# Ledger of designs, part 333: peptides against a protein of PDB entry 3V4L

Target 1, 386 residues: chain A of PDB entry 3V4L
Amino acid sequence: GQPLAKDKVALLIGNMSYWEHPKLKAPLVDVYELTNLLRQLDFKVVSLLDLTEYEMCNAVDEFLLLLDKGVYGLLYYAGHGYENFGNSFMVPVDAPNPYRSENCLCVQNILKLMQEKETGLNVFLLDMCRKRNDYDDTIPILDALKVTANIVFGYATCQGAEAFEIQHSGLANGIFMKFLKDRLLEDKKITVLLDEVAEDMGKCHLTKGRQALEIRSSLSEKRALTDPVQGAPCSAEALVRNLQWAKAHELPESMCLKFQCGVHIQLGFAAEFSNVMIIYTSIVHKPPEIIMCDAYVTDFPLDLDIDPKHANKGTPEETGSYLVSKDLPKHCLYTRLSSLQKLKEHLIFTVCLSYQYSGLEDTVEEKQEVNVGKPLIAKLDMHRGL

## One batch from the design tools (peptide; made by RFdiffusion4, then SolubleMPNN)

Design b2_p30_6_s1 (from b2_p30_6, 10 letters changed)
Fold by OpenDDE base, seed 2:
Structure b2_p30_6_s1 (fold): chain B 386 residues (1-386), chain A 30 residues (1-30)
Amino acid sequence: as target 1 above (386 residues)
Amino acid sequence: MVELLSYDEETNTSVYRVDGEEVTIVPMGP
């Protein structure tokens, strides 16, 4: 019969805004595109941008809690990385220069923990460089991996080689994602699918001799990303997993604020990623005696590190949101919250209405405090232990 | 048609013309 997944869970991490290293661009688009494709494949996807070492560790721990016997687990990483002694290291955004293994996450350690969950399939897609780090002489003493015939690695590049991004019109894609996205929905054994992606990359004149996909697999079964999820969650563990994922993806409800002057504001929320949310405000009713009226959001929790210069923009693009702008309502003010994983408390902020009456020169302000609870990934408390 | 327009050896960055558009290929690591 066709293999069945008990469930399908993916963690996608895209690191681009490095503190002490060159900034990347591709991880933004690549994580977004892969998220949308994996959702079409019935994956529960957690998508995270710009994680510190601590936040990456917590994201992996929360991902491991979503894994269980017969579950398909997929880890995608796009960012800086290196390979020492056959061990792959993912570099967090706060990594020092130079970075070492102690500042990074070892993929083989994550694999060990995934094997303990008795997963049905383990897929790693690593869109990072595989050069040796000459500043790290640490030989990781890894415990022997269990012999499981269910592991697939797709490395964006060969051992000792670089991975590249393709920049076009201000956006970028990784070379790996450029070819992977065209085939990811195909009903094929995952190793066959990746082999076809490798062939496409090898035939392209832009990528030929620059980057080559490496596939490592122990997969003995004909498993595909298209494999159907086994019906309604029958176990208590599956119900808990579904609830935990749903909590991490719950948006605040849109609300209508009414001010004393008779102005009505619509406040709305959109998810760009599991840790990135857009807030938008619009004037839905204005008395005719009010000639000018603007609705600003302010007084965000300090943990979010919101620069007021980047808040309340006339377009989503001015906030740095290029991917979801087409799905947002027009004629709003937009604010992008890009670090929801840092939120320790409820998201409380102020909506400030600034307005002017006809024939009065003075601007009037009214304020309302809004509490939207813990949005998206903030419900997982990924900051626990800081 | 793919045409190499420039290559920077210091950054390992390449600029190509692909079907009339300019594309820059940049390494994802130092």
Scores: peptide ipSAE 0.259, ipTM 0.825, DockQ to the pose 0.797
Fold by OpenDDE base, seed 1:
Structure b2_p30_6_s1 (fold): chain B 386 residues (1-386), chain A 30 residues (1-30)
Amino acid sequence: as target 1 above (386 residues)
Amino acid sequence: MVELLSYDEETNTSVYRVDGEEVTIVPMGP
């Protein structure tokens, strides 16, 4: 019969905003596009941008809690990386310069932990450089991997080579994701699908002789990303997994705020990623005697590191949100919260209404505090290990 | 048609004209 997945879970990490290394652009679009495609394939997707070492470790731990016997696990990473002695290292945004293995996450260690979960399929899609790091001479002592015959690596580039992004019209895509996205929904064995992606990449004149897809696989079965999920959750563990995933993707409900002056504000929320949320405010009612009226959000938790200069923008794009702007209501003020994984407490903030009456020169302000609980990934309490 | 417009050896960055549009290829690594 067709292989069945007990469930399908994906962790997607895109690191761009490095502290001590060159900033990237492609991971933003690549993680977003891959998230949408994997959701169409009935994957439970956690999508995270710009993680520190500690946050990456916690994201992997939470991902491993979603894995169980016969579950399909997919890890995608886009960012800086290196390969020493056949071990792939993902570089966190807070990695020092130079970085070492102790500052990075080893993919083969994650694979070991996935094998302990008795997963049905382990897919790694690594959109990173695979050059040797000459500043790290550490030979990782890896325990012997189990012979599970269910492992697939898709490396965006060959050993010792770089991965590239294409920048066009202010956006960027990784070369790997550019070709992968066109085939990802095909009902094919994952190794066959990746081989076709390799052929498509091989026709790309832009990266010819610079980047080539490498496939490493022990996959003995005809498993595809299109393989259907087994119906009802058969175990208490599967129910807990589904509840945990659902919690990590729950947005705050939209609110209508009423001010004493008679102005009504709609406060709305949109997810860009599991750790990135857009807040938007719109004036839904204004008395005619009020000539000017603006609704600002302020007083965010310090853990989110929200610069007021980047808050309350007239467009989503001015916040750095280019991907979800079409799905957002128009004529709002927009604020992008890009680090929800850092939130230890409830998201409490102030909505400040600034307005002017006809014939009065003085601006009036009214304020309301809003508590929206823990949005999205903040519900997982990724910081509980401190 | 693909035409190489420039290449920077220090950054390993290349600029191409692809079907009349300018495209920059940038490495995803240090």
Scores: peptide ipSAE 0.270, ipTM 0.836, DockQ to the pose 0.851
Fold by OpenDDE base, seed 5:
Structure b2_p30_6_s1 (fold): chain B 386 residues (1-386), chain A 30 residues (1-30)
Amino acid sequence: as target 1 above (386 residues)
Amino acid sequence: MVELLSYDEETNTSVYRVDGEEVTIVPMGP
C-alpha cells in the first residue's frame, strides 16, 4: 500500500539580519515560498526569521516535541553555515565573529534527537555554505547514531563549497530553492525528487560548475512528501500536536475601534511568518466636520524593539513586507512586527487617532489601548527558561 | 542567452544578463 504519515511537521528557519556577519536576502523569499508549498502538502509549518542561538534552540526543541513515531519531520535552514569533520552547523543571527560550534546549532545533534522519536521520515534541507571554519577545531563527540533507513539530507552545495543566492529586481532566491520549488509538489520518492532537482541545477548555465546539490540518504522505503496523513487524530499526542500548531498560527481578530469624535478605524492583522505579523489601520468612517484624520499604532512592548521610524508606513513594502502586500487591504497604515518570538507578555499597544476639524488649526488626538493577547509564535512562550 | 557582465573576486559576486534582465549571484556565506 502507499505509505502513510502519522502526521507531517516542518520547521523552516531563515537567518538574514546577522549582527556580526554579512546580511543575506534569499532566506526571506525561500522560507515564504517553501512554507506555502509544504502547506499544500498538508505539513504543519512553523516559519521563523532571524533567530538568536537561544531562540533557535527553543524552536528546535518545540519542533522535536511535535515529532513522534511515524511522523514526517522536515527541517529547512537558510542562512550562514559551515561544515567541520562532517558536522553541519547553522549560524544564529547573534553569533560572534568568529563563530564557533558553541555558538551554533549542530544538525547531527538534531538528527540524533529526531531518531529517538522513531519518525517515519526525516528530511533536512540545508541552504547554507559548507566551508570549513578554521577558527573551530572542536570535534563534536556525537553518540553513535541509530542505524535508521528514514533520513534524507538535501545540501544546497557540496562539502567545502559555497551556496549562492540569485538577486533580481530587489528579490532574491537561493539557487537551491529556485529549482526545488518547481518539483516539490511531485508525487515521487523524496530522493528521486531531489535527484531531479540536482539534474535541473546541473543543466542551468548560471549554476553549472558553481553549485551542485548533494543528496545523502539512508531511505530504503518509497516515502514522498505527498504521502497522505493518516486520518482523524485518534491519539492524545496527535491532538496535542494539532493544538500546538494551531496556537502558533492564531492571528488576532480584526477590530473596529470607535473614537469619541465619531471616527471609526478598522484594525487588522496578517501573518507573513510564524514570528512576523503586519498590523494595518484604515479609516472606515469619518464625520464630515473632520477634514484630516490618521490612525497610528504606538507604545509597543519594549521586547519587540520596534523603531517608530519603521512603523505606520503608507505601503507594506516600506515596512520590508514584499510577499503579503498583494493580500493586504489598500490605503492603510502598515506596521511590521518581525520578532514575535521575543514577546513575553500580551501584545498591548496604543491606537492614536490624530485629526483636524474644519476651521480649527490645531490637531486633536484620541488614544485607545488594544490588547490582542499573544499572536502567532508568541503563544508557544519560546522564552521559557530565561 | 546568458552573458557574464561582471565578476568580483573579493566578494565572489557575479552579474549576468539573462534574457535581457540583470541577475546578481552572491554567496550565502563568508
Scores: peptide ipSAE 0.234, ipTM 0.806, DockQ to the pose 0.799
Fold by OpenDDE base, seed 4:
Structure b2_p30_6_s1 (fold): chain B 386 residues (1-386), chain A 30 residues (1-30)
Amino acid sequence: as target 1 above (386 residues)
Amino acid sequence: MVELLSYDEETNTSVYRVDGEEVTIVPMGP
C-alpha cells in the first residue's frame, strides 16, 4: 500500500540579515514559496526568518516536540553555512566573524534527535554554501546514528562548492529553490523527485560547473512528500501536536476600534511568516465633519525593535512585505513586525487616530491601547533562557 | 539565449542577460 505519514511537520529557516556577514536576499522568497508548497502537501509548517543562535536552537527544539513515531520531518535551511568533516553547519544571524562550530547548528546533531523520535521520514534541504571553514578545526564527536533507512539530504550544492542566488528586480531566489518548486508537488519518491530537480538544475547555463545538487540518502521505502496523513488525530500526542502548531499560527482577531469622534478603524493582522506579522489599519467609518483622518500604530514593545520610520506605510512593499501584499486589504497603513520570536510579553501597542475637523486648523489625536496577546510564534516563548 | 555581461572575481558575482533581462548570480555564502 502507499505509505502513510502519522503527521507531516516542516521547519523552514531563512537567515538573511547577518550582523557580521554579507546579507542575503534569496531566503525570503525561498522560505515563503516552500512554505506555500508544503502547506499544499498538508505539512504543518513553521517558517522563521533571521534567527540568532539561541532562537535557532529553540526553533529546532520546538520542531522536535512536533515530531513523533511515523511523523515526517522536513528541515529546510537557507543562509550561510559550511561543511567540515562531513558535518553541515547552519550559521545564525548573530554568528561572529569568523564563526565556528560552537556558534552554529550542526545538522547531524538535529538528525540524531529526529531519529530518537522514531520519525517516518527525515528530509533535510540545505540551501547554503558547503565550503570548509578554515577558522574551525573542531571535529564534532557525533554519537553513532541509528540505522533508520528513512533519511534524505538535498544539498543545494556539492561538497566544497558554493550555492548561488538569482537576483532580479530587487528580489532573489536560490537556484536550488527555483528548480525544487516546480517538482515539489509531484507524487514521487523523494529521492526520485530530487534526482529530477538535479537534472533540471544541471541544464541551467547560469550555474553549469559552479553549482550542482547533491543527494545523500538512506531511504529503503517509497516515501513521498505527497504521502497522505493517517486519519483523524486519534492519539493524545497528535492532538497536542496539532494544538502546538495551531498556537504558533494563531493570528489576533481583527478588531473594530471606535473613537469618541465617531471614527471607526479596522485593525487587521496577516502572517507573512511564523515570526513575521503585518498589522494594517483602515478607516471604515468617518463622520462627514472630519476632513482628514489617519490611524497610526505606535508604542510597540522594545524587544521588537520597531523603528517608527518603517511603521505605518501606505503600501505593504514599503514595509519590506512583497510576498503577502496581494492578499492584504488595500488603502491601509501597514506595519511589519519581523521578529515576533523576540517578544517576551503580550503584544501591546497604541492605535493613534489623528484627525482634523472641517473649519479647524488644529489636528486632534485620540489613542487606544490594544492588547493582542502573543501572536504567532511568540506563543512558543522562543526567548526563554535569555 | 544566455549572455555573460560581467563577472566580479572578488565577489564571485556574475551578471547575465537571460531572454533580454539582466540577472545577477550571487554566492549564498562567504
Scores: peptide ipSAE 0.240, ipTM 0.812, DockQ to the pose 0.837

Design b2_p30_6_s2 (from b2_p30_6, 11 letters changed)
Fold by OpenDDE base, seed 4:
Order: structure tokens, then sequence, then C-alpha cells
Structure b2_p30_6_s2 (fold): chain B 386 residues (1-386), chain A 30 residues (1-30)
């Protein structure tokens, strides 16, 4: 019979905004497109951008809580990385220059922990360099992996080589995701799918002889990303997992705010990623005596590091939200919260209405405080211990 | 046609002309 997954869970991490390293761009698009594809494959997807070392550790811990016997686990990483002695290291955005293994997450340690969960399939998709870091002489003493025969690595490049993104004036995928996305929905054994992606990447003249996909697998069964999830959650554990994932993806409800002047504001929320939310405001009713009227959001929690210069934009694109802009209402003011994993408290902010009456020169302000609780990933309290 | 235009030694980034468009290859590591 076709293999069944007990469930399917994916963690996608895209690191771009490095403090001490060259900034990347492709991880934004790559994580977003991969999220949408994996959702079509009935994966529970956690998608996270720009994580610190601590935040990456917590994201992996939360991902491991979603894993159980017969669950398919997929880890995707796009960002800076390296490989020392056959160990792959993912580089957090706060990593020092030079970074070392002590500042990074070891993928083989994550694999060990996934094997302890008795997962049905472990897939690692690593869009990072596999070049040696000569500043790190640490030889990790890893325990021997169990023989589970359910492991697949898709490396964006071969051992000792570089992985590249293509930067231009627009949005673009990394080289790996550019070819992976075209095949990801195919009902094929995951190793066969990745082999076809390797052949497609081999046609790229720009990276020919510099970047080649490498597949490392121990996969005894015909497992595919298309494998159906086993029906209704038969265990208390499966129910808890589903509730935990749902909790981490719950958006605040849209609100209609009514001001004393008779102006009505629609306040809405959209998820770009599990840690990135767009807030949008629109004037839905204005009395005819009010000639000018603007509604802006302010007074965000300090933990979010929201620069007011990047808030309340006339387009989603001006906030850096290029991917979800088509799905957002038009004629709003937009604010992008890109670090929801840092939120320690409830998301409380102010909606400020600035308006002018016909025949009066003075601008009037009315304010309403809004508490939306913990949106999206902020419900997991990924900052616990800082 | 792919043509190397420049290399930035600090970031190890390469700028190419590909079919009349400028593109930059950025390595995702050290």
Amino acid sequence: as target 1 above (386 residues)
Amino acid sequence: MVKLLSRDEKTNTETYEVDGKKVKLVPMGP
C-alpha cells in the first residue's frame, strides 16, 4: 500500500538580515514559496525569518514537540552556513564574525533528536554553503546515529562547495529553490524528486561547475512528500500537536473601531510568516463634516523594535511586504511586524485617528488602545530565557 | 550569454551580465 504519514510537520528558517555578515535576499522568497507548496502537501508549516541563535534553538525545540512516531519531519534552512568534518552548521543572524560551531546550530544534532521521536521520515533541505569554516577548529563529538533508514538530505551544493543566491533589482529565488519548487508537488519518492531537481540545476549555466545538488539518503521505503496523512487524530498526542500548531498560527480577529467623531476604522491582520504579521487600517465610514482623516498605529511593545519610519505605509511593499500584497485589502495603511518571536507580552498598540472638520483649521486626535493578545508564533513564547 | 563583470573580494560576490541583465551571485557562507 502507499505509505501513510501519521502527520507532516515542517520547520522553515530563512536568515537574511545578518548583523556581522553579508545580507541575503533569497531566503524571503524561498521560505514563502516553500511554505505555500508544503501547505498544499498537507504539512503543518512553521515559517520563520531572521532568527538569533537562541530563537533558532527554541524554534527547533518547538518543532521537535510537533514530531512523534510516524510523523514526517522536514527542516528547511536558507541562510549562511558551513560544513566542518561532515557536520552542517546553520548560522544565526546574531552570529559573530567569524562565527564558530558554538554560535551555530548543528543539523546532525537535530537529526539525532528527530530519530529519538521515531519519525516516519526525516528530510533536511539545506540551502547554505558546505565550505569549511577555517575559523572553527572544533571537532564535534557526535553520538552514533541510529539506523532508522528514513533520512534524506538535499544539499543545495556539494561538499566543500558554495551555495549561491542570485541578487538583482527584483525578488528572486536562490538557485536551489528555483528548481526545487517546480518539482516539489510531484508524487515521487523524495530521493527521485531530488535527483530530478539535481538534473535541472545542472542546466543552470550561471552556477555550472560551482554549485550542484547533493543527495545523501538512507531511505529504505518509497516515501514521498505527497504521502497522505493518516485520517482523524487517533491519539491524544496528535490532538495536542494539532492544537499547538493551530495556536501558533492564529491571527487576531479583524476589528471595527468606532471613534467619538463618528469615524469607523477597520483594523485587519495578515500573516506573511509565522513570525511576520501585517497590520492594516482603513477608513470604512467617515462623516461628511470630516474633510481629512488618517488612522495610524503606534505605541508598539519595545520588544518588537518597530521603527515608526517604516510603519503606516501607503503600500505593503513600502513595509518590505512584497509577497502577500496581492492578498491584502487596498487603500489601507500598512505596518509590518517582522519579529513576533521577540514579543514577551500581549501585543498592545494604539490606533490614532487624526482628522479635521470642515471649516476648522485645527487637527483633532482620538486614540484607542488595542490588545490582540499573542499573535501567531508569539503564543509559543520563543524568547523564554533571555 | 553569461559574462563576469566584477568580483567584490570583501564579500566574495560576483556580478554577471546574463542576457543583458546584471545579476549578483552571493555565496551563502564563509
Scores: peptide ipSAE 0.350, ipTM 0.857, DockQ to the pose 0.763
Fold by OpenDDE base, seed 3:
Structure b2_p30_6_s2 (fold): chain B 386 residues (1-386), chain A 30 residues (1-30)
Amino acid sequence: as target 1 above (386 residues)
Amino acid sequence: MVKLLSRDEKTNTETYEVDGKKVKLVPMGP
């Protein structure tokens, strides 16, 4: 019969905004495009940008809680990385310069933990460099992996080689993702699909002789990313998993705020990633005696590190949101919350209405506090250990 | 045609002209 997945779960991490290292751009688009494709494949996708070491560890732990017997697990990483002694290290955004294995997440350790969950398939897609880090002389003593015959690695590059992003007109894509996205929806064994991606990437003149896809597989069965999820979750564990994922992807409900002056504001929310949300405000009713009227959001929790200079923009693009701008309502003010994993409390903020009456020079302000609870990934309390 | 225009040695970033478009290659690692 056709192979069935008990469930399908993906963790996608894109690190770009490094503190002590060169900033990247491709992980933004690549994580977003891959999220949309994996959702079409009935994956439960957690998508996270710009994680610290601690936040990456917590994201992996939460991902492992979504894994169980016969579940398909996919880990995608785009960011800085290295390979020492055949072990792949993902570099967090807070990693020191130089970084060492003690500052990084070892992919083979994550694989060991996935094998303990008795997963049906383990896929690693690693869009990072595989150069040796000469500043790290640590030989990782890894425990022997179990022989599960269900492992697939897609490395964006060969051992000792670089992976590249291509930047054009302010946007970037990873070379790996550029070719992977064209094949990802094909109903093929995952190793066959990746082999076709390797052939397509091999035609890229920009990276020819510098980057080539490496496939490492022990997959003995014909498993595909297109394999259907087994019908209605009959187990209590499957129901709990579905509820846990749903909580991490719940947006705040849109609100209609009414001010004393008779202005009505629509407050709306959109998810860009599991840890990135756009807030937008629009004037839905204005009395004719009010000539100018703007609705600003302010007084955000300090743990979100929101620069007011990047808040309340006339376009989503001015906030740094280029991906969801087509799906957002027009003629709003937009604010991008990019670090929802840092939120310890409820998201409480102020909506400030600034307006002017016809024939009065003075600007009037009215304020309303809004509590939207814990949006998206903030519901998982990834900070419970700090 | 692919033509190298410049290299930034600090970031290992290379700028190319590809079919009349300016493109940057940036390594995703050290």
Scores: peptide ipSAE 0.333, ipTM 0.855, DockQ to the pose 0.785
Fold by OpenDDE base, seed 1:
Structure b2_p30_6_s2 (fold): chain B 386 residues (1-386), chain A 30 residues (1-30)
Amino acid sequence: as target 1 above (386 residues)
Amino acid sequence: MVKLLSRDEKTNTETYEVDGKKVKLVPMGP
C-alpha cells in the first residue's frame, strides 16, 4: 500500500537580518513559498524568521514536541551556515564574528533527537554553505546515529562548497528554492524528486561549477512528501500536537473600536509567518464634522523592539511586508511585528486616534488600550526555559 | 549572457550582468 504518515510536521527557519554578518534576502521568500507548498501537502508548518541562538534552540525543542512515532519531520533552513567534519551548522542571527560551533545549531544533533522520536521520515533541506569554517576547530563528539533508514538530506550545495542567493532589485528565491518549489508537489519518492531538482539546478549557468545539489539518503522505503496523513488523531499525543500547532497559528480576531467622537476604527491582524504579524487599522466611520482623522498604533511591549518610525505605514511594503500585501485590505495603516517569539506577556498596545473638527485649529487625541493576548508563536512560550 | 562585473572581497559578493540585469551572488556562509 502507499506509505502513510502518522502526521506531517515542518519547521522552517529563515535567517536574514544578521547582526555581525552579511544580510540575506532570499530566506524571506523561500520560507514563505515553502510554507505555502508544505501546507498544500498537509504539513503542520511552523515558519520562523530571524532567530537568535536561544530562539533557534527553543524552536527546535518545540518542533521535537510535535514529532512522534511515524510522523514525518521536515526541517528547512535558509541562512548562513558551514560544515566541519561532516557536521552541518546553522548560524543564528546573533552569532558573533567569527562564529563557532558553540554559537550554532548542529543539524546532526537535531537528527539524533528526531531518531529518538521514532519518526517515519526525517527530511533536512539545508540552504546554506557547506564550506569549512577555519575559525572553528571543534570536533563534535556525536553519538552513533541509529540505523533508521528514513533520513534524507537535500543540501543546496556539495561538500566544501558555497550556496548562494541571487540578490537583485526585486524579491527572488535562493537558487535551491527556485528549483525545489517547481517540483515539491510531485508525487515522487523524496530522493527522486530531489534528484530531478539537482538536474534542474545543474542547468543554471550562474552557479554552474560552484553550487550543486547534494542528496544524502538512507531512505529504504518509497516515501514522498505527498504521502497522506493517517486519519483522525488516534492518540492523546496526536491531539496535543494538533492543539499546540493550532495555538501557534491562531490570529487575534479583528476588532471594531468606537471612539467618543463617533469615529469607528477597524483593527485587523494577518500572519506573514509564525513569528511575524501585520497589524492594520482603518477608519470605517467618520462623522462629517471631523475634517482630519488618523489612527495609529503605539505603546508596544518593549520585548518586540518596535521602532515607531517603521510603524503605521501607508503600505504593507513600507513595513517590509511584500508577500501578504495582496491579501491585506487597502487604505489602512500597517505595522509589522517581526519578532513575536520575543513576546513574554500579552500583546497590549494603544490605538491612538488623532482628529480635527471643522472650524477648530486644535488637534484632539483619544486613546484606547487593546489586549489581543498572545498571538501566533507567542502562545508556545518559547522563553519558559529562562 | 553572464558577465562578471565586480567582486567585493569583504563579503565575497560577486556582481554579474545576466541578460542586461545586474544581480549579486551572495554566499550563505563563511
Scores: peptide ipSAE 0.345, ipTM 0.859, DockQ to the pose 0.772
Fold by OpenDDE base, seed 5:
Structure b2_p30_6_s2 (fold): chain B 386 residues (1-386), chain A 30 residues (1-30)
Amino acid sequence: as target 1 above (386 residues)
Amino acid sequence: MVKLLSRDEKTNTETYEVDGKKVKLVPMGP
C-alpha cells in the first residue's frame, strides 16, 4: 500500500538580519513560499525569522517534541552557514564575528535527536554555504548515528562550495528555493523530486559550476511529501501535537473599539510568520463634527524592541511586509511585530486616538489599553528555561 | 545574457547584469 505518515511537522527557519554579518533577503520569500506549499501538503508548519542562538535551540527542541514514531519531520534552514569535517552549522543572527561551532547549531546533533524519535521520514533542506570556516577547528565528538533508512538531506550546494541568494530591487527566491518550489507538490519519492530539482538548478547560468544541489539519502522506502496523513488522531500524542500546533497559529480576534467622542476603530491582526504579526487599525465610524482623526498603536512590551519610527505606517510595505499586503484591508495604519518569540507576557498595548473638532485648533487624545493575550508562537513560551 | 559588473572582495558579493537587470549574488556563509 502507499506509505502513511502518522503526522507531518515542519520547522522553517530564515535568518536574514544578522548583527555582525552581511544581511540576507531571500530567506523572507523562501520561508513564506515553502510554508504555503507545505501547508498544502498537510504539514503542520512553524515558520520563524531572525532567531538568536537561544531562540534557535528552543525552536528545535519544540520541533523535536512534535516528532514521534512514523511522523514526517522536515527542517528547512535558510541563512549563513558552514561545514567543517562533515558537520553542518547553522548561524544564528546574534553570532559573533568570527562565529564558531559554540555559537552555532550543529545539524548532525539535530539529526541524532530526530533518529531517537523513530520518525517515518526525516528531511533536511539546508540553504546555506558548505565552505569551511577557518576560524573554527573544533571537531564535534558526535555519537555514532543509528543506521536508519529514512533520512534525506537536500543541500543547496556541494561540500566545500557556496550557496547563493539573488538580491535585486524586487522579491526573489534564493537559487535553491526558486527550483524547489516548482516541484515540491509533485507526487514523487522525495529523492526523485530532489534529483529533478538538481537537474533544473543545473540550468541556472548564474551559479553554473559554483552551486549544485547535493542529495544525501538513506531512504529505502518510497516516501513522498504527498503521502497522506493517517486519519483522525487516535493517540494522546497526536492530540497534543494538534493542540500545540493550533496554539502556535492562533491569531487574536479582530476588535471594534469605541471611543467617548463616538469614533469607532477596527483593530485587526494578520500572521506573516509564526513569530511575525501585523497589527492594523482603521476608522470605521467618525462623527461629522470630527474633521481629522488618526488611530495609532503604542506602549508595546519592551521585550519586542519596537521602534516607534517603524510603527503606524500608511502601507504594509513601509513596515517591511511585502508578502501579505494583498490580503490586508486598505487605508489602515500598519505595525509589524517581527519578534513574537521574545514575548514573555501578554501582548498589552495602547490604541491612541488623536482627533480634531470642527472649529477647534487643538487636537484631543483618547487612549484605550488592549490585551490580546499571547499571539502565535508566543503561546509556546519558548523562554521557560530562563 | 549574464555579465559580471563588479566584485566586492570583502563580502564575496558579485554584481551581475542579467537581461538588463542589475542583481547581486550574495554567498550564504563565509
Scores: peptide ipSAE 0.349, ipTM 0.857, DockQ to the pose 0.793

